# Ledger of designs, part 135: peptides against a protein of PDB entry 3J47

Target 1, 121 residues: chain A of PDB entry 3J47
Amino acid sequence: IRLTNQLKSLKGLQSKLKDVVEYLDKVINKELPINHTILGKLQDVFNLLPNLGTPDDDEIDVENHDRINISNNLQKALTVKTNDELMVIYISNLVRSIIAFDDLIENKIQNKKIQEQRVKD
Target 2, 26 residues: chain B of PDB entry 3J47
Amino acid sequence: NAQYHLLVKQGDGLLTKLQKYGAAVR

## One batch from the design tools (peptide; made by RFdiffusion4, then SolubleMPNN)

Design b2_p29_5_s3 (from b2_p29_5, 15 letters changed)
Fold by OpenDDE base, seed 5:
Structure b2_p29_5_s3 (fold): chain B 121 residues (1-121), chain C 26 residues (1-26), chain A 29 residues (1-29)
Amino acid sequence: as target 1 above (121 residues)
Amino acid sequence: as target 2 above (26 residues)
Amino acid sequence: SIEEQLEKIKELQKEMEEIKKQLEESKKL
């Protein structure tokens, strides 16, 4: 049972890492704004990872337990890092969108002033 | 985490101000 | 850089595939 649960957890984490890579590629290509919902789901997966590592107390060789704990801790640390990186890219895209929207508003105000001046002449 | 949530909250506050300004210019 | 991060994620995927392979071999015994 434990080995099957560990395999399932590893597959889930592998799928999540793939989703993060695919998302990063789309953000690098400027194809998609960063979705906050993806970031929240990443964080939820991380909060569930500690629960995926709770062994029922059956005697498994110390050597396999250490390798699994190292892999889970490394994977947890690496996906926390990936989440922080996705968050930085998110903020960067948000700031760019804000600047572009400010420029659009200023352009609209200028166009309106030009139109009002043409009606007075 | 906490510093990041603060930064996200500041960005959302700026976006909300921009949306209000865009609605006033329409 | 973002490129260095992407490279680290690819390395992690490779390590995870190797762990998965070892786990599949252990399940075949």
Scores: peptide ipSAE 0.319, ipTM 0.780, DockQ to the pose 0.024
Fold by OpenDDE base, seed 2:
Structure b2_p29_5_s3 (fold): chain B 121 residues (1-121), chain C 26 residues (1-26), chain A 29 residues (1-29)
Amino acid sequence: as target 1 above (121 residues)
Amino acid sequence: as target 2 above (26 residues)
Amino acid sequence: SIEEQLEKIKELQKEMEEIKKQLEESKKL
């Protein structure tokens, strides 16, 4: 029983890490609107977490239950931490993209003003 | 949770500003 | 790397499955 639960927790961790990598790859490839994808992956993580914590209705000794709960709480905490790190990276990239776009807009406005001056001369 | 929602709201606010500027340049 | 950590977790899973199998065989004796 304990070994099976540890294996299940490890499989859950692996799945989450795979989802994180896949998300990062999709962001790098510009394939997805990032906010919806982060939220979707957060939801996927939260949907996978309950599947880690459902004991089959077998008489779980109190000590095994406590270890399962600790493992699930640790996995939840690790997932939240990983999601927070990904979110920080995402927001940083979003801010950079916004700044770059603002600079492009200002450059375009300046170029239009220069063209209007040349037509008046 | 609360910090996450705050960060999402900040991102959405920046995106809205970006859209307004993009519309002003068209 | 995140990918390297994923591979390490897969390896640990494989080892744990083998230990489980050995324990089940030992219970049948």
Scores: peptide ipSAE 0.257, ipTM 0.726, DockQ to the pose 0.016
Fold by OpenDDE base, seed 3:
Structure b2_p29_5_s3 (fold): chain B 121 residues (1-121), chain C 26 residues (1-26), chain A 29 residues (1-29)
Amino acid sequence: as target 1 above (121 residues)
Amino acid sequence: as target 2 above (26 residues)
Amino acid sequence: SIEEQLEKIKELQKEMEEIKKQLEESKKL
């Protein structure tokens, strides 16, 4: 039973890690804007992961358990850091989009003024 | 968290202003 | 760097695949 639960938890973690990588690749390739909802869901799943360890207090195998817990805590910390970095990239892309639209609006205003001058001549 | 939400709100405010300008230029 | 984090995530995925393989072998015994 315990081994099957550990396999299920490991498969869940592997699937989540794959989803994070796929999401990061899509953001790097500019295929998707940063979806804060996906980030929130990822955070919720990470907050539920500690609760998948119901402490059934039965002794014997402390050395492998510490490595798995340290790996999970490190992965959680890396995910938080990756979230903050993705957030900075999102804001940077949003600001660039705002500047590009502002320049487009100014170009349209100038083109309209040039047309109005040509109709008065 | 709070500083980030503030920065996102500022970005949304700029985007809303830009949409209003884009509608006024049409 | 983001690239260094991506490489660390790939290494962690590889290690997790190896652990999964060992666990499947242990389940077959």
Scores: peptide ipSAE 0.303, ipTM 0.769, DockQ to the pose 0.020
Fold by OpenDDE base, seed 1:
Structure b2_p29_5_s3 (fold): chain B 121 residues (1-121), chain C 26 residues (1-26), chain A 29 residues (1-29)
Amino acid sequence: as target 1 above (121 residues)
Amino acid sequence: as target 2 above (26 residues)
Amino acid sequence: SIEEQLEKIKELQKEMEEIKKQLEESKKL
């Protein structure tokens, strides 16, 4: 039962990670805006990942130590991969904010030029 | 890594442009 | 490292916030 639940959770995580990667690609390509709800849910899943692989301290059979280490290393690798994805999203949002601010400044410069023309007329 | 550094560099370039425009509005 | 990238993002955020502040000051003049 536990292994089947872990495998189901891992498949769910893998599917969600795929959806996030696909969403990231659309964000990088400027095709879609960032959905903060998807990002928040992803962060929640990753904050819960360390807890999904903690064996309760009460069943440490010595033979499971290598399997636990492999599982922990895989979870760490998945956490790093997701941190990288979240970072790419964050930078993409920052770049979009900078572009929007650049457009705002340009609009202000244009409005100033229009006012200066009206004072000369 | 390399693509990430490229995106960061592009963001820095846009920020530098924004700073120049901000200085031109003053 | 991931930590170095996070620090660089924080720096970019700080610079962007300073630019926003300067723009708001320029709107008050």
Scores: peptide ipSAE 0.303, ipTM 0.836, DockQ to the pose 0.034; fails the geometry check

Design b2_p29_5_s4 (from b2_p29_5, 16 letters changed)
Fold by OpenDDE base, seed 5:
Structure b2_p29_5_s4 (fold): chain B 121 residues (1-121), chain C 26 residues (1-26), chain A 29 residues (1-29)
Amino acid sequence: as target 1 above (121 residues)
Amino acid sequence: as target 2 above (26 residues)
Amino acid sequence: SIEEKQKEIAKLDEEMKEILEQIKKSKEL
């Protein structure tokens, strides 16, 4: 049970990591605006979280149902927390990329001003 | 969840500003 | 911490606002 739950959590994390990578690739390729894809992938993760806690309908006795539900809820909560942490990292990386792009744009403006000065001389 | 959505909105606001800036420099 | 990262993002937001303001000012000159 604990190992199976850890494996499910790890699979959920792996799925989310794949989703984040796919999102990053789409952003790098300029195919999608960052905003809609981040929100979409966040929603996908939240929609997958209930599924990570669906017991496969294998015949396990009714007396363990409450303990399994509590364990699944805790695992879901841990998966949500891990997902939130990954998304914070993702947003932080996006913001860093944005700043780097702003610096590149400022450098481009400065270069343009230098060229305009050279044409006036 | 709500704090996460707020963080996402903040990141989105930054990206939108960056896009506007990139368009203004073209 | 998530809170620390949120504070880092908020600082980056402010820096980007300042950059955008400088760019607007530079375009008016």
Scores: peptide ipSAE 0.348, ipTM 0.846, DockQ to the pose 0.032
Fold by OpenDDE base, seed 1:
Structure b2_p29_5_s4 (fold): chain B 121 residues (1-121), chain C 26 residues (1-26), chain A 29 residues (1-29)
Amino acid sequence: as target 1 above (121 residues)
Amino acid sequence: as target 2 above (26 residues)
Amino acid sequence: SIEEKQKEIAKLDEEMKEILEQIKKSKEL
């Protein structure tokens, strides 16, 4: 039962990570906007994951310790990988916002120049 | 880590330039 | 630290918000 639940959680996490990567690729390709709600929920799940992998030390048979260590290392590696992916998304959004702002500034400068020319005529 | 800090620093530099341009357009 | 990076990202978000507010104020003039 415990191993089956861990495998199910891991498969769910792997599927979600794949969906995030696919979403990232679509965002990088400008096909879709970033869904902040999905990202926030993902971050919340990852912040809770370290607590899901530490059952209190007091009653788990010594034979399960190696399997728990492997599971915890895999969870930690997945958490790090997802944090890195979220960071890349955030930077990509920041860069896009900066570019859009630069274009807005340039458009405003051009409009001001056109208006100054019309007042001189 | 180092590549990320470099990207963040480049973003901050671009943001600072954009702020200066925004102030000059006002 | 990961925490230091999160603080730096939060600072960048605040700077972006200030820029967006300045753009909004500039469109009202």
Scores: peptide ipSAE 0.314, ipTM 0.844, DockQ to the pose 0.035; fails the geometry check
Fold by OpenDDE base, seed 4:
Structure b2_p29_5_s4 (fold): chain B 121 residues (1-121), chain C 26 residues (1-26), chain A 29 residues (1-29)
Amino acid sequence: as target 1 above (121 residues)
Amino acid sequence: as target 2 above (26 residues)
Amino acid sequence: SIEEKQKEIAKLDEEMKEILEQIKKSKEL
């Protein structure tokens, strides 16, 4: 039962990670806006991952130790990969926000100059 | 981690300058 | 690439510096 649940959770995580990567690629390509709800749920999954990767030592059959280490290394590598992807999204959003704010400021300066000219006339 | 923190710090610095600019244009 | 994103941020920081300089110059006139 426990191993089957772990395998199901890992498959679920892998599927979700694939969906996230696909979403991230669409966001990088400016095809879709960032969904804060998806990002928040992903962060929650990451915060829970360290707690999922430490099975209590009590039932490790000796034959599974190498497979568990490979699985933990793969899970750690997947966690790092997804943290890197989240970072790229965060940076991309920051950059977009900066550009949008820069454009807003320039528009406001132009509007102020137009108003000052109208008051002098 | 260190590269991430450096990048976040650069972004925050840019955001702070942007906020100062926005306040100076008000 | 992470390096490409860093280069993009550096460009935006420079553009923002140029804008701040233009504002400063506009206040001196």
Scores: peptide ipSAE 0.320, ipTM 0.842, DockQ to the pose 0.027; fails the geometry check
Fold by OpenDDE base, seed 2:
Structure b2_p29_5_s4 (fold): chain B 121 residues (1-121), chain C 26 residues (1-26), chain A 29 residues (1-29)
Amino acid sequence: as target 1 above (121 residues)
Amino acid sequence: as target 2 above (26 residues)
Amino acid sequence: SIEEKQKEIAKLDEEMKEILEQIKKSKEL
């Protein structure tokens, strides 16, 4: 029963990770805006991922230790990969915000110059 | 993890500077 | 590639620094 639940949880995590990657690709391609709610829920899931590998204190059968360690290492590797993807998106959004701000500043400078010219004429 | 947090912190610092500049140009 | 994205990020970070420096110069004028 526990192994089947872990496998189901891992498959669910893998599916969610795939959906996130697909969402991230769409955001990178400017096809969709960032859904902060999805990202927040994803972060919450990743913050809970270290806890998904803590067995409640019930008898750790020594023979399952290697499979649990492999699962935890894979989960950690997936967490790192997703953190790297989230970082790339965060930076991409930051850059977009900076470009948009630079354009706004330039527009303000131009508007100020036009107004100063109108007062001199 | 530490490098990620450092990069995020640098980005947040840049965003804060950007916000301050926008407020000063307003 | 992850490495290519890191290079692109590093380039964007440099462009952002240059923009911030130009903005700072524009405030001093």
Scores: peptide ipSAE 0.292, ipTM 0.846, DockQ to the pose 0.031

Design b2_p29_6_s1 (from b2_p29_6, 23 letters changed)
Fold by OpenDDE base, seed 3:
Structure b2_p29_6_s1 (fold): chain B 121 residues (1-121), chain C 26 residues (1-26), chain A 29 residues (1-29)
Amino acid sequence: as target 1 above (121 residues)
Amino acid sequence: as target 2 above (26 residues)
Amino acid sequence: SELDKKLEEMNRIRENVHKLLEELKKLKE
């Protein structure tokens, strides 16, 4: 029962990660804004992931140990992949902020040039 | 991983330059 | 002249941002 629930949770996480990747693709293409709620829920899932891999010390037969190790390795790999995705989102947001700031500076420069022309007239 | 870290470093460098520029325009 | 130098630096920053965006797109592919 516990192993089946862990596998189901992992499959659910994998599906959600796929949805996040798809969302990230849309954000990179400027089709959608970043959904902070999805990002927060992902972070919560990841913070819980280390706890999902702590076996309670009870009598788990040797056959289950290999499956648990494979599950933990897959979970770790998924965690790394999601960290990479989150990092891509962070960089994309940073770049957008930089562009917006650049445009603001350009607008200020243009306004200053207009004022200087008005003083010369 | 290495390419990603390089990209992050380049982004941070650009942000720092932009901050300096913004301060110089003020 | 100082304003023009600032504008040039801003354009350089913009170009660097665009390059980073293209690298991010390549990493996504």
Scores: peptide ipSAE 0.293, ipTM 0.844, DockQ to the pose 0.060; fails the geometry check
Fold by OpenDDE base, seed 5:
Structure b2_p29_6_s1 (fold): chain B 121 residues (1-121), chain C 26 residues (1-26), chain A 29 residues (1-29)
Amino acid sequence: as target 1 above (121 residues)
Amino acid sequence: as target 2 above (26 residues)
Amino acid sequence: SELDKKLEEMNRIRENVHKLLEELKKLKE
């Protein structure tokens, strides 16, 4: 029962990660804005992932240890991959914010120049 | 990973410079 | 002259941002 629930949770997480990756690709391609709610939910899932991979010490039958280690390594690899994708999105948003701020500064400089010229005239 | 961290660090540096510039233009 | 100096610094920041964007594109490839 616990293993089946873990596998179902992992499949659900994998599906959600796929949806997030697809969303991230759309955001990278500037097709969609970044949704902070999706990022927050992903962060929550990742914060719970270390707890999903820590079997409570007591009931682990030794025979499933290799499959659990492979599953944990796969989860860890998927977590790392998703963290990398989230980081790329974060950087992309940071760069967009920098560009937008630069444009605002330029607009402000131009407006000041226009105002100074009007005062001289 | 190392290239990514370097890029993040450079981005943070640029953001800081941009903030200083924005404050100076105000 | 001071406004022109600020504009020049802004353009320098913009160029640096563009360089970082190009590095990000290379990492995606």
Scores: peptide ipSAE 0.280, ipTM 0.837, DockQ to the pose 0.062
Fold by OpenDDE base, seed 4:
Structure b2_p29_6_s1 (fold): chain B 121 residues (1-121), chain C 26 residues (1-26), chain A 29 residues (1-29)
Amino acid sequence: as target 1 above (121 residues)
Amino acid sequence: as target 2 above (26 residues)
Amino acid sequence: SELDKKLEEMNRIRENVHKLLEELKKLKE
């Protein structure tokens, strides 16, 4: 029962991670802003992943070895996927930071040009 | 994992460069 | 002349930022 519930929870998490990836793709495409709540939830999931796949040492019954292996493989797969999602978020944030910085530079240049014009007048 | 770490490292390098330029604009 | 120097510096920084942006785009690919 517990292992089945863990597997179900892990599948649910995987589905949610997919949704996050889709959201991140929209963010990268500048269709949507970054949702910090989604990011926070993704981080929480990542932090919980080790706990979701660690069978409490006390209930490793041999008969569930195949289910444990499936759970561990799913956890590993989710971990990789989570890492990829985090990477996408990180890259997206970097791109946004660069764009914002470029805009800041442009604004400063424009302000300087305006100031120069005022001095000439 | 190795590819991920490489991409992250490259991103960090770019961020560091960006920060240096940002400091020069101030 | 000092203002012109600052403007030139800002333009140089802009160019560098654009280069970094292109590198980030390559990382996304």
Scores: peptide ipSAE 0.303, ipTM 0.850, DockQ to the pose 0.056; fails the geometry check
Fold by OpenDDE base, seed 1:
Structure b2_p29_6_s1 (fold): chain B 121 residues (1-121), chain C 26 residues (1-26), chain A 29 residues (1-29)
Amino acid sequence: as target 1 above (121 residues)
Amino acid sequence: as target 2 above (26 residues)
Amino acid sequence: SELDKKLEEMNRIRENVHKLLEELKKLKE
């Protein structure tokens, strides 16, 4: 039961990561704005990952030790991958903020030029 | 992990600079 | 004029934003 629940949780995490990647691709392609809800859910997954890797000190037969190590390695790899995805999201948001700020500056500059022209006329 | 933390720290530094510029434009 | 000074400052800010953007692009690479 516990192993099945861990596998189900891992599959759920993997599916969610896939959704995040797909969303990130759309964000990179400027098709969609950043969804804070997706980011929040991804953060929740990260906060759950340390809890997923805690071997409950239950009497785990020697045969389960190798499976736990494989699961922990996979969780670590998924954590790294998810961290990279979060980083890409963060960077993408930062880039968008910078672009929006640059556009704001340009708009203000244009407005000033229009005002100067109106005063000259 | 260390590389990631470094990248995050650099990104935060850029964000701080961006915020300062945003405040100067207001 | 004061307006020209403000415009110059905005252009300086723009240049700084572009520098930050380039640094951010480097972080993404």
Scores: peptide ipSAE 0.300, ipTM 0.846, DockQ to the pose 0.059; fails the geometry check

Design b2_p29_6_s3 (from b2_p29_6, 21 letters changed)
Fold by OpenDDE base, seed 1:
Structure b2_p29_6_s3 (fold): chain B 121 residues (1-121), chain C 26 residues (1-26), chain A 29 residues (1-29)
Amino acid sequence: as target 1 above (121 residues)
Amino acid sequence: as target 2 above (26 residues)
Amino acid sequence: SELDEQLEQMNRILQNVHELFEELVKQKQ
């Protein structure tokens, strides 16, 4: 029961984060005005993300490609767009990273649930 | 500018941390 | 204990995302 509720909550989080990304993409495309309240709450979400500690240097290789793409998109935004547009792009990329993390947490919870079931059988 | 740079720094930190957690879960 | 802490953080994030979503809905209205 508790694990199932956690999985459901995580799936809900993932869905909502996707909706936020879609909103941010619409703001980037000037289809919607920037909502400062939304951006502030999104920042709060990011601040509550686990202070995942400094990466030990060794696992850098697979993760570098997404980081480089994010950095390049941000640099391009800095050069071409207003500070606000850049912020929106940055936040969108950050939200995508959070979604990926949520998927990882979900996988961990699922694995734990499978292990707990195997111990009960 | 300063708030933006702070936000960027925080998010880069978060991303890095997220990656570490991903590795630890794996 | 560490997993429970991560779950608590996830729940806090979920609450903030919920609030964010509510604001997004208000903006579309």
Scores: peptide ipSAE 0.235, ipTM 0.805, DockQ to the pose 0.038
Fold by OpenDDE base, seed 5:
Structure b2_p29_6_s3 (fold): chain B 121 residues (1-121), chain C 26 residues (1-26), chain A 29 residues (1-29)
Amino acid sequence: as target 1 above (121 residues)
Amino acid sequence: as target 2 above (26 residues)
Amino acid sequence: SELDEQLEQMNRILQNVHELFEELVKQKQ
């Protein structure tokens, strides 16, 4: 059940990403103006994506590191083209990433302290 | 534009430092 | 301890992030 839901979510994301790429290609080619609705949906997707800059403890296969870099580059590229609003979103996501990492580090430190105390007892 | 690029560069630098720190704490 | 040094490094990173955020806010005003 959980795996099936994750696969469905991933397929939905893949479809949306494809639509965004097709749109961006048309904008790059000056075939279409910037669509604010598509950008808003893209923003929502980025806000829902777990911080691509925090690889979960799963073995970062070289593919995941490249995907993280691609996502960061895409976010950077989007931010460069739609300057002010995307900048705020980029910064907000960066700050969220940092906070999540800080919480993770603090949790690990606490777990280490608890383990060290258990070994001393 | 230049100030924005500088800020993004600084943010990327901080993220890199944070990643290194996270790896060291693991 | 090594753990205390790691905590200090984390605090330095957080301070740098805070400073970056403050600079961003100043540029938006």
Scores: peptide ipSAE 0.226, ipTM 0.800, DockQ to the pose 0.092
Fold by OpenDDE base, seed 3:
Structure b2_p29_6_s3 (fold): chain B 121 residues (1-121), chain C 26 residues (1-26), chain A 29 residues (1-29)
Amino acid sequence: as target 1 above (121 residues)
Amino acid sequence: as target 2 above (26 residues)
Amino acid sequence: SELDEQLEQMNRILQNVHELFEELVKQKQ
């Protein structure tokens, strides 16, 4: 029951993050105006993510091609200080990183459940 | 400009922590 | 456990995303 609720919540988060990306894409395409309240709340979401990690693992594992691409695209966006469009691309990449993180959490939860089941058998 | 730079800096910090966490979960 | 703390943080993120969604709904009305 508890694990199923956690998985449901994680799927709900992923769906909402997708909706935010779609909103940002519409803003980039000038289909919708920029809403500063939405952007502020999105920033608050991002400010909570730094608390999700333990400080101890310095190993940037090179194997995740998608992470390298996100980091490189972000680094390129960081070097170009002047364009609102780059800010939106940056936020979109950050959202993709959060989704990837959610998938890692889900995998960890599943692995823990499998281990707990193996100990009970 | 200053608010944008602050946002960018915060997101860079977040990305770094996210990378570290992803390594710790493997 | 560390996992329970991560889940609590995820719940906080979900709350903020919920509030963000409510603002998006208000913008469409």
Scores: peptide ipSAE 0.201, ipTM 0.786, DockQ to the pose 0.035
Fold by OpenDDE base, seed 4:
Order: C-alpha cells, then structure tokens, then sequence
Structure b2_p29_6_s3 (fold): chain B 121 residues (1-121), chain C 26 residues (1-26), chain A 29 residues (1-29)
C-alpha cells in the first residue's frame, strides 16, 4: 500500500512534469503565452521535492551551436532565471535535508530512550 | 545576489551544525 | 542529563531551521 501510493504520487508528478514540458514547448513555439501560475506551481513542486540528483554536469551535449546565440541570450536570461530557480531549488532542498536529518536525530533519540527503558525493565 | 548568498551561507552553517550534532549523537 | 542536553541541541537546530525557512518565505514574497 505505501509503496503503491508513492509510485502513484511519482506517476502524478511525472504526468505534471510532462504537462509542463508540453506547455513550455508551446510557449517556445509561441503557441501559448507564458503562464506564470504553472511556472509558480512547478517551482513549488521543485521546492517540495528533494534534489533527486544534481544532474551530473557531464552529458550536456553542446552540439546545437547556431540556434544557441538567440538561445544564449535566452539561455543567459534563462540561465539567470534558471540560476535563480536552481538556487531556490538548492535552498529548498537544503532546508528539507536539514528537516529530514532533524527527524532522523529525533527518531534516534526516541529509539535510545526505548532501549534504555527496556534495560531498566 | 548578496542577500541570496547570505541565505545560502546561513543554510550551510546550519547544515554544518546539524552534521556535528548527528556525529555527536552517534 | 545527557539526553536532556541532546534534546536542547536538537531544539536549537529546529529553531534555526524554522528561522531559515521564514527568511526563505520572505524572499519569495
């Protein structure tokens, strides 16, 4: 049951990510205006997700150079925006990691108390 | 930028304290 | 006494996390 619920939540997230990608593609193609609400919700989801891996810097295949100059100003503006978004994601993940570690410490303290009580009984 | 770097620095400081505490509780 | 000291340290960490979270929320506004 719990694993199935986690898988269902992950599938729901994957579907939503797909919808966002499709939306972003439509925005890039000028078919739809940028919906700030979708971007805000995506940021909220990312802020609520632990960093599932720093994308290892390795496989950004550099190939598509010529579309890159307009893309480089857009990637520079998007890199500034993506840097700000990545920074927000980084901090949110840091905070979540700290909270999770605090919960782990509390659980360890509780387990120690239970063991000490069992030795006294 | 400066406020953001300050916030990151505070987070890193907290993480370091948490790591030290976790090591002491082991 | 040692366990109480550990709990106090944990509470201090939780407070710092809470403060950091509040600052993050303020930056998003």
Amino acid sequence: as target 1 above (121 residues)
Amino acid sequence: as target 2 above (26 residues)
Amino acid sequence: SELDEQLEQMNRILQNVHELFEELVKQKQ
Scores: peptide ipSAE 0.241, ipTM 0.813, DockQ to the pose 0.066

